Peptides against a protein of PDB entry 4Z63. Designs and how they scored, part 119

Target 1, 334 residues: chain A of PDB entry 4Z63
Amino acid sequence: LCLGMNDLTGNIPEDLFHLKRLNLLGIQENRLSGSLSREIRNLSSLVRLDVSWNLFSGEIPDVFDELPQLKFFLGQTNGFIGGIPKSLANSPSLNLLNLRNNSLSGRLMLNCTAMIALNSLDLGTNRFNGRLPENLPDCKRLKNVNLARNTFHGQVPESFKNFESLSYFSLSNSSLANISSALGILQHCKNLTTLVLTLNFHGEALPDDSSLHFEKLKVLVVANCRLTGSMPRWLSSSNELQLLDLSWNRLTGAIPSWIGDFKALFYLDLSNNSFTGEIPKSLTKLESLTSRNISVNEPSPDFPFFMKRNESARALQYNQIFGFPPTIELGHNN

## One batch from the design tools (peptide; made by RFdiffusion4, then SolubleMPNN)

Design b2_p16_6_s2 (from b2_p16_6, 6 letters changed)
Fold by OpenDDE base, seed 1:
Structure b2_p16_6_s2 (fold): chain B 334 residues (1-334), chain A 16 residues (1-16)
Amino acid sequence: as target 1 above (334 residues)
Amino acid sequence: PKVIIDLTGSSWVTTE
């Protein structure tokens, strides 16, 4: 049953929960309000529940132990409060959990040992506090993680060295500290392709440790951190780099010539730094910008990328990183 | 103007 993208108001009719054979319930993008009924427990055949983009409030009901086939729960952009219900945090069937842009609070706790099928987790833009969950690496299939715009403090947990499944990771604007430790840990995530750390590590030095290595890194965004230092030499070994944003930092020195050696680099933003010297000639030879026919079949994350061009503008959604226009931004440097 | 790229957006997200 798909009723999304309408102007429906009020609560979900209770009789809807009598549909025992219902596999898909999509009521997203409406103006449904009130609490999400605990009677969703009656939808025992439910595989996908999408209640996103509504006006739901209250706590998410703790009934997910009665939904043994639930793979997808989308509740982003609501007014949910409280924490993740225990039954949801222990769901063995759940592949994707999206509760982005709610008012969820408290410590983030997931029973990753139980959540054996969890592939994607979006809890961005909530009110979670405390420390990052140290046990996230125990979610052995967890590839996509957005924890951005929460009130996490401290450092990236050491346990994340063992986060082998991690491919897409955003911790933007979560008050994190110690970028050196973070990068030192995350380099061990051998499947990491996308790393977004914007609006953290305020005023820290970007490490230039040649021992750092991100072999499969395609997307690196560490913008607006007021980072000091220079273009990190370790990044030159990330041969698959496609998107680099280090804008709005305090980086100095020359833009190195190796920046033009990235065969797949199509988006480069180094703007609003303190770079000096000449623009490397190698940038004019970037294959991704010179060749019109580069079809790169890259897997896309389950969650889209967003670009906000200015502080007053709305963010543009891109389902794929290749949706970004080919860009070289070097403005507002020395 | 600040350009911010994130893995997932916030409430001010628009689609192309």
Scores: peptide ipSAE 0.066, ipTM 0.690, DockQ to the pose 0.070
Fold by OpenDDE base, seed 4:
Structure b2_p16_6_s2 (fold): chain B 334 residues (1-334), chain A 16 residues (1-16)
Amino acid sequence: as target 1 above (334 residues)
Amino acid sequence: PKVIIDLTGSSWVTTE
């Protein structure tokens, strides 16, 4: 049953929950309000539940133990409060959980040992606090993780060295500290391709440790951290780099010539730093910028990228990294 | 203008 993208109001009719054979329920992008009924437990055949972009409030009902086939739960952009209900945090069937842009709070707790099928987690823009959950790496299939815009004070857990499944990771604007530790840990994530750490580590030094290595790194965004230091030499070994944003920091020194050696680099933003010297001629030789057909059929995360040009402008959503326009931004440097 | 790239969206996000 798909009723999305309408102007439906009120709550879900109770009779809807009599549909025992319902596999798909999509009621997204409406104005449905009130609490999400616990009677969703009656939808025992449910595989996909999309209630996103509504006006739901209250706590998410703890009935997911009665939804043994549920693979997809999308509840982003609602007014949900409380935490992740226990049954949801223990769901062995759930593949994707998207609860971005709600008012969920407390400590983030997931029973990753039980959540054997979880591959995508989007909990960005909530009110979670405390520390990052140390047991996230126990979610053995967890590939895509967005935890941005929460309040996860402290450092990246040491346990994340074992986060082998992690491919796409955003921790933007989550009050994280110790970028050296974070990078030192995350370099062990062998499948990590996308790393977004914007608006963290305020005033810290960007490490230039040559021992750091991100083999599969394609996207690195560490903007607006007031980071000091220079262009990190360890980054030159990330041969698959496609997008680099280190804008709005306090980086100094020259832009190194190796920046032009990245064969796949098509988006570079080093603006609003304190770089000096000449623009490397090697940047003019970037093949990716001379060819428009850089569309590579690569897997994309289950959540989009967003670009915001200024505070007053709307952010642009990109479902694929290749959707970003080829860009070189070097403005506002010394 | 300040450009921020993130994996997070808000209600003011537009699709390309």
Scores: peptide ipSAE 0.043, ipTM 0.688, DockQ to the pose 0.066
Fold by OpenDDE base, seed 2:
Structure b2_p16_6_s2 (fold): chain B 334 residues (1-334), chain A 16 residues (1-16)
Amino acid sequence: as target 1 above (334 residues)
Amino acid sequence: PKVIIDLTGSSWVTTE
């Protein structure tokens, strides 16, 4: 049953929950309000539940133990409060959980040993607090993680060195500290291709440790951290780099010539730093910027990127990283 | 204007 993208108001009719054979319920992008009924438990055949972009409020009902086939739960952009209900945090069937842009709070707790099928987690823009859950690496299939814009604090857990499944990771704007530790840990994530750490590590030094190595790194965004230091030499070994954003920091020194050696680099933002010297000539030879026939040999991420002009602006969605306009931003380096 | 690039956890997510 798909009723999305309408102007429906009020609550979900109770009789809808009598549909025992329903596999998909999509009521997204309406003006439905009130609490999400516990009677969802009656939809025992449910595989996909999409209640996103509504006016739902209250706590998410703890009925997911009665939904053994549920793979997809989409509840982004609602007014949900409380935590992730225990049955949801223990769901063995769930592949994707999206509760972005709600008012969920408390400590983030997931029973990762039980959530054996979880591959995508989006809890961005909530009110979760405390430390990052150390047991996230126990979610053995968890590939995509967005925990941005929460009230986390502290450091990246040491256990994340074992986060083998991790490919796409955003921790932007979560009050994290110790970038040296974070990078030292995350370099062990051998499948990590996309790392966003924007708006953390306030005033710290960007490490220039030659021992750091990110083998499969394609996207690195560490903007607006007021980081000190220079262009890190360890980054030169990330040969698959496609997007680099180190803007709005306090980085100094010259832009190194090796920045032009990245064959796949199509987006570079080093703006609003304190770089000096000449623009490397090698930047003018970037094949990705000069050649129309860029053989995209690298798979795009399986989820969209968002670009905002500023914190208050509406995000633009890009389904593929190559959807970004080829860009070199070196402005405001005086 | 400050450009902010971030990620989602789902391919089914629409823009905010």
Scores: peptide ipSAE 0.048, ipTM 0.701, DockQ to the pose 0.076; fails the geometry check
Fold by OpenDDE base, seed 3:
Structure b2_p16_6_s2 (fold): chain B 334 residues (1-334), chain A 16 residues (1-16)
Amino acid sequence: as target 1 above (334 residues)
Amino acid sequence: PKVIIDLTGSSWVTTE
């Protein structure tokens, strides 16, 4: 049953919960309000539940132990409060959990040993506090993780050295500290392709340790951190780099010539730094920006990228980074 | 103006 993208108001009709054979319930993008009924427990055949973009409030009901086939739960952009219900945090069937842009709070706790099927987790823009959960790497299939815009603090857990399944990771604007430690840990994530760390590590030095290596890194966004230092030499070994944003930092020195050696680099933003010297000639020869067609394979992520050009404007959603226009931004350096 | 790129986490997003 799909009733999304309407102007429906009020609560879900009670009779809807009598549909015991319902596999998909999509009521997203409405104006449904009130609490999400615990009677969803009656939908025992439910595989996908999408209640996103509504006006739901209250706590998410703890009934997910009665939904043994639920793979997808989308509840982004609501007014949910409280924590993740215990039954949801222990769901062995759940593949994707999206609760972005709610008012969830408390310490983030997931029983990763139980959540054996969890692949994608979006909890961005909530009110979770405390430290990052150290046991996330125990979610052995967890590939995509967005924890941005939460009230986390401290450092990236040491346990994340073992986060082999991690591919897409955003921790932007989460009050993280110690970028050297973070990068030192995350370099061990062998499948890491996308790393977003914007608005963290305020005023720290960007490490230039040549021992750092991110083999599969395609997207690196570390903007607006007031980072000091220079272009990191270790990045030159990330041969698959496609998008680099180090804008709005305090980076100095020259832009190195190796920046133009990335065959797949099509988006570069180094604006609003303190770079000096000449623009490397190699940038004018980037294959991705020339007439030469480069074959780049990018898997579709479960979570899109967002680009906001103006503070007053809404961000544009891009399902793939290739949706970004080819860009070289070097403005506002001195 | 400042360009902000993020994976997700915004409340002000639109799709093309």
Scores: peptide ipSAE 0.046, ipTM 0.650, DockQ to the pose 0.070

Design b2_p16_6_s3 (from b2_p16_6, 7 letters changed)
Fold by OpenDDE base, seed 1:
Structure b2_p16_6_s3 (fold): chain B 334 residues (1-334), chain A 16 residues (1-16)
Amino acid sequence: as target 1 above (334 residues)
Amino acid sequence: PEVIIDLENSSWVTTE
């Protein structure tokens, strides 16, 4: 049953929950309000539940133990409060959980040992607090993790050295500290291609440790952290780099010539720093920006990027990294 | 900052 993208109002009719054979319920992008009924437990055949972009409020009902086939739960952009229900946090069937842009709170706790199928987790823009859950790496299939815009104090857990499945990771604006530790840990994530750490580590020094290595890194965004230091030498070994944003920091020194050696680099933002010297001539020879044919392995289109230029503007969605306009931004360096 | 990049799961995403 797909009723998305309408102007439906009110709550879900109770009789809808009598549809025991229903595999897909999509009521996204409406004006549905009230609490999400616990009677969804009656939809025992449900595989996909999309209630995103509505006006739902209250706590998410703890009925997911009665939904043994549920793979997809999309509830982003609602008014849900409370925590993740225990049954949801223990769901062995769930592949994707998207509860971004709600008002969920408390400590983030997932039973990753039980959540054996979880591969995508989006809890960005909520009110979670405390520390990052140390057991996230126990979610052995978890590839995409967005925990941005929460209040996770402290450091990246040491256990994340074992986060082999991690490919896409955003922790933007989550009050994280110790960038040296974070990078030292995350470098062990061998499948990590996208790392977004914007608005963290305020005033810290960007490590220039030559022992750091991110082999598969394609996207690195560490903007607006007030980071000090220079362009990190370890980054030069990330040969697959496609997008680099280190804007709005306090980085100094010269822009090194190796920045132009990245064959796939098409988006570079080093603006609003304190870089000095000349623009490397190698930037004029970037293969991705010339007429030369290049081979680029894009991140999965299933994991779109969002670009927001200002607080008043709606974020633009880019399903492909190549959707970003080719950009070299070196402005406002003084 | 002038530009903020973030990640978000799409509603049409399939994991199989």
Scores: peptide ipSAE 0.088, ipTM 0.648, DockQ to the pose 0.045; fails the geometry check
Fold by OpenDDE base, seed 2:
Structure b2_p16_6_s3 (fold): chain B 334 residues (1-334), chain A 16 residues (1-16)
Amino acid sequence: as target 1 above (334 residues)
Amino acid sequence: PEVIIDLENSSWVTTE
């Protein structure tokens, strides 16, 4: 049953929950309100539940133990409060959980040893607090993780060095500290291709430790952290780099010539720093900017990227990184 | 222009 993208109002009729053979319920992008009924437990054949972009409120019902076939739960952009229900946090069938842009709160807890099928987790823009869950690496298939814009504190857990499945990770604007530790840990995530750490680590020094190495890194965004230091030498070994944003920091020194050696780099933002010297001539030789025929294997997270030209401007949504226009931003430097 | 890349559109944030 697909009723998305309408102007439906009110609550879900209770008789709908008598549809025992329903595999897909999509009622997204409506004006449905009230609590999400616990009677969804009656939809025992449900594989996909999409209630996103509505006006639902209250707590998410703890009935997911009665939905043994549920693979996809999309509830982003609602008014849900409370925590993740225990049955949801223990779901062995769930592949994708998207509860972005709600009012979920408390300590984030998932039983990763039980969530054996979870591969995508989007809990961005909620009110989770405390520390990052140390057991996330126990979600052995978890590839996409967005925990941005929560009230996390502290450091990246040491256990994340064992997060082998992690490919796309955002912790943007989550009040994290100790970038040296974070990078030191995350470099062990050998499948990591996309890392977003914007609006963290305020005023810290960007480490220039030559022992750091991110072999598979394609997207690195560490903007608006007021980071000090220079362009990190360790980054030169990330040969697959496609997008680099270090804007709005306090980085100094010269832009190194090796920045032009990246064969796939098509988006570079080093603006609003304190770089000096000349623009490396090697930047004019970037293959990705000179040839449209470059095969770029783009990382494909399940969550979109957003670009704002101004903090007050409306963000543009990009489902693919390659959707970004080829860009070199070096403005507001010396 | 201040270009910011993020995963969230703050203009879409719902309030209680």
Scores: peptide ipSAE 0.058, ipTM 0.638, DockQ to the pose 0.074
Fold by OpenDDE base, seed 4:
Structure b2_p16_6_s3 (fold): chain B 334 residues (1-334), chain A 16 residues (1-16)
Amino acid sequence: as target 1 above (334 residues)
Amino acid sequence: PEVIIDLENSSWVTTE
C-alpha cells in the first residue's frame, strides 16, 4: 500500500492494521499526525515501513518483535520522541533504519549482536546525547552510518578500530573532540570511503602524522572546525580521493603539489583558510576535471549529502557524491 | 562564498 506524497491528515485508520499480508506500507510525505499506532504489530508480513515526512509524535511503539520480516523502517522527519524501542534495537531482520530529523533523545543504544542484518543507520539530527555507542562495530554488516547533529560528547570510541564494515560515516556537528584520536582510530576502518567530520574538534590541530593511512578514502569532509596545521601529508596516499573539503579552518602553509596527483579528485574546497604561496600548477592537470563524464558506477550511501552556501540559505541535497559539480574553491586565503 | 558540505544539514527541513 503506497499512499505517499499526498496531503493526508489525521492518523492511520485502525482497520489498515488488519492487512496481515501487507508487505509494504508507504505513507510518507503526508500530514499524518498523532502517535504511530502500536497496532502496526498486526502487520506481521511487513517488509518495508515508510512513515517519513509526516507529523507523527510520541514514542515509537515497541512492537518490532512482532514484525519478523521488517527490513526497512523509514521514519525520518517526524516528531518522534524517546529512544529507539527495545524491539527495534534488537531486530535481527532490519537492514535499514532511518529516523533522521526527529526528537529522539537519551543515550543511543542498539543491540548490535542481535541486529545481524543492519547495514544502514541514519539517526542524524536528533537529540541523542552521551557518548557514541562503543558496540556499533558489533553490527557486523553496518556500512552506512549517519549520526550527525546529535550531541555525542567526547571522542570516537577505541572499539571503532574494529569497525570493518564501516564505509560511509558522518559525525558532523556532534560535539566531538580529539581529531588526532578520531583519525588514528578510523584509519583502521579499511572499508571506509566517506568520512564527514564537519563542525567538530573546534580549534584543534589537524594531525600531520605520516603513519596515518586511509586506503579507500574517496570523500573527506572536515569543514568549519577551526583546525590549525597544514595540508596533511598522510592524505596524499589516499589515491582514490574524489572529494576533499577542508574549508573554514585555520590551515596554513602551501597547498602541496600532490593535490593534483589525485586521478579522481573532482571537488576540492580549501577556501576560508590561511594558505599561502602559489596555486599548484598540478591542479590544472587534474584528469577528472577535463571531462564532465564522471563515472557513477559505484555504491553510494543511503543518506544524502548536503551543501550549504551560507547560514541563510537552504542546503542543497545530493543523493550521490557524483551529483556534486566539479569544483575548485580556493577563495579567502592569505 | 561560504560552502559547507555535510551528510546532515536538515535544520531547514520541517514538516508541514
Scores: peptide ipSAE 0.085, ipTM 0.670, DockQ to the pose 0.067; fails the geometry check
Fold by OpenDDE base, seed 3:
Structure b2_p16_6_s3 (fold): chain B 334 residues (1-334), chain A 16 residues (1-16)
Amino acid sequence: as target 1 above (334 residues)
Amino acid sequence: PEVIIDLENSSWVTTE
């Protein structure tokens, strides 16, 4: 049953919960309000539940132990409060959980040992606090993680050295500290392709440790951190780099010539820094920006990328990284 | 800041 993208109001009719064979319920992008009914527990055959972009409020009902086939739960952009229900945090069937842009709070707790099928987690823009959950690496299939815009104070847990499944990771604007430690830990994530750390580590030095290595890194976004230092030499070894945004920092020195050696680099933003010297001629030789036909493997997170051009303007959503226009932005440097 | 790339979708996000 798909009733999304309408102007439906009120609550879900109770009779809907009599549909015992219903596999998909999509009521997204409406004006449904009130609490999400506990009676969703009656939809025992449910595989996909999409209640996103509504006006739901209250706590998410703790009934997911009665939904043994549920793989997809999308509840982004609602007014949900409280924490993740215990039954949801222990769901062995759930593949994707998206509760972005709600008012969920407290410490983030997931029983990763039980959540054996979880591969995508989007909890961005909530009110979670405390430390990052150290047991996330125990979610052995977890590839996509967005925890941005929460209040996760402290550092990236040491346990994330063992986060082998991690491919796409965003921690933007989560009050994280110690970028040196964070990168030192995350470099051990062998499958990490996308790393977004914008609006963290305020005023810290971007490490230039040559021992750092991100072999499969395709997307690195560390913007608006007021980072000091220079272009990090360790980044030159990330041969698959496609997108680099280090804008709005306090980076100094020259833009190194190796920046033009990235065969797949099509988006570069180093604007609003304190770089000096000449623009490397090698940038004019970037293969991805020339007429050369280069095959590029695009990372495919379960969440889109966003580009915000102005604090007062709406961000543009891009479902794919290649949706970004090929760009070299070096403005507002010394 | 003028241009910031992020992975956040909120009420102020629009799709091109």
Scores: peptide ipSAE 0.046, ipTM 0.632, DockQ to the pose 0.064

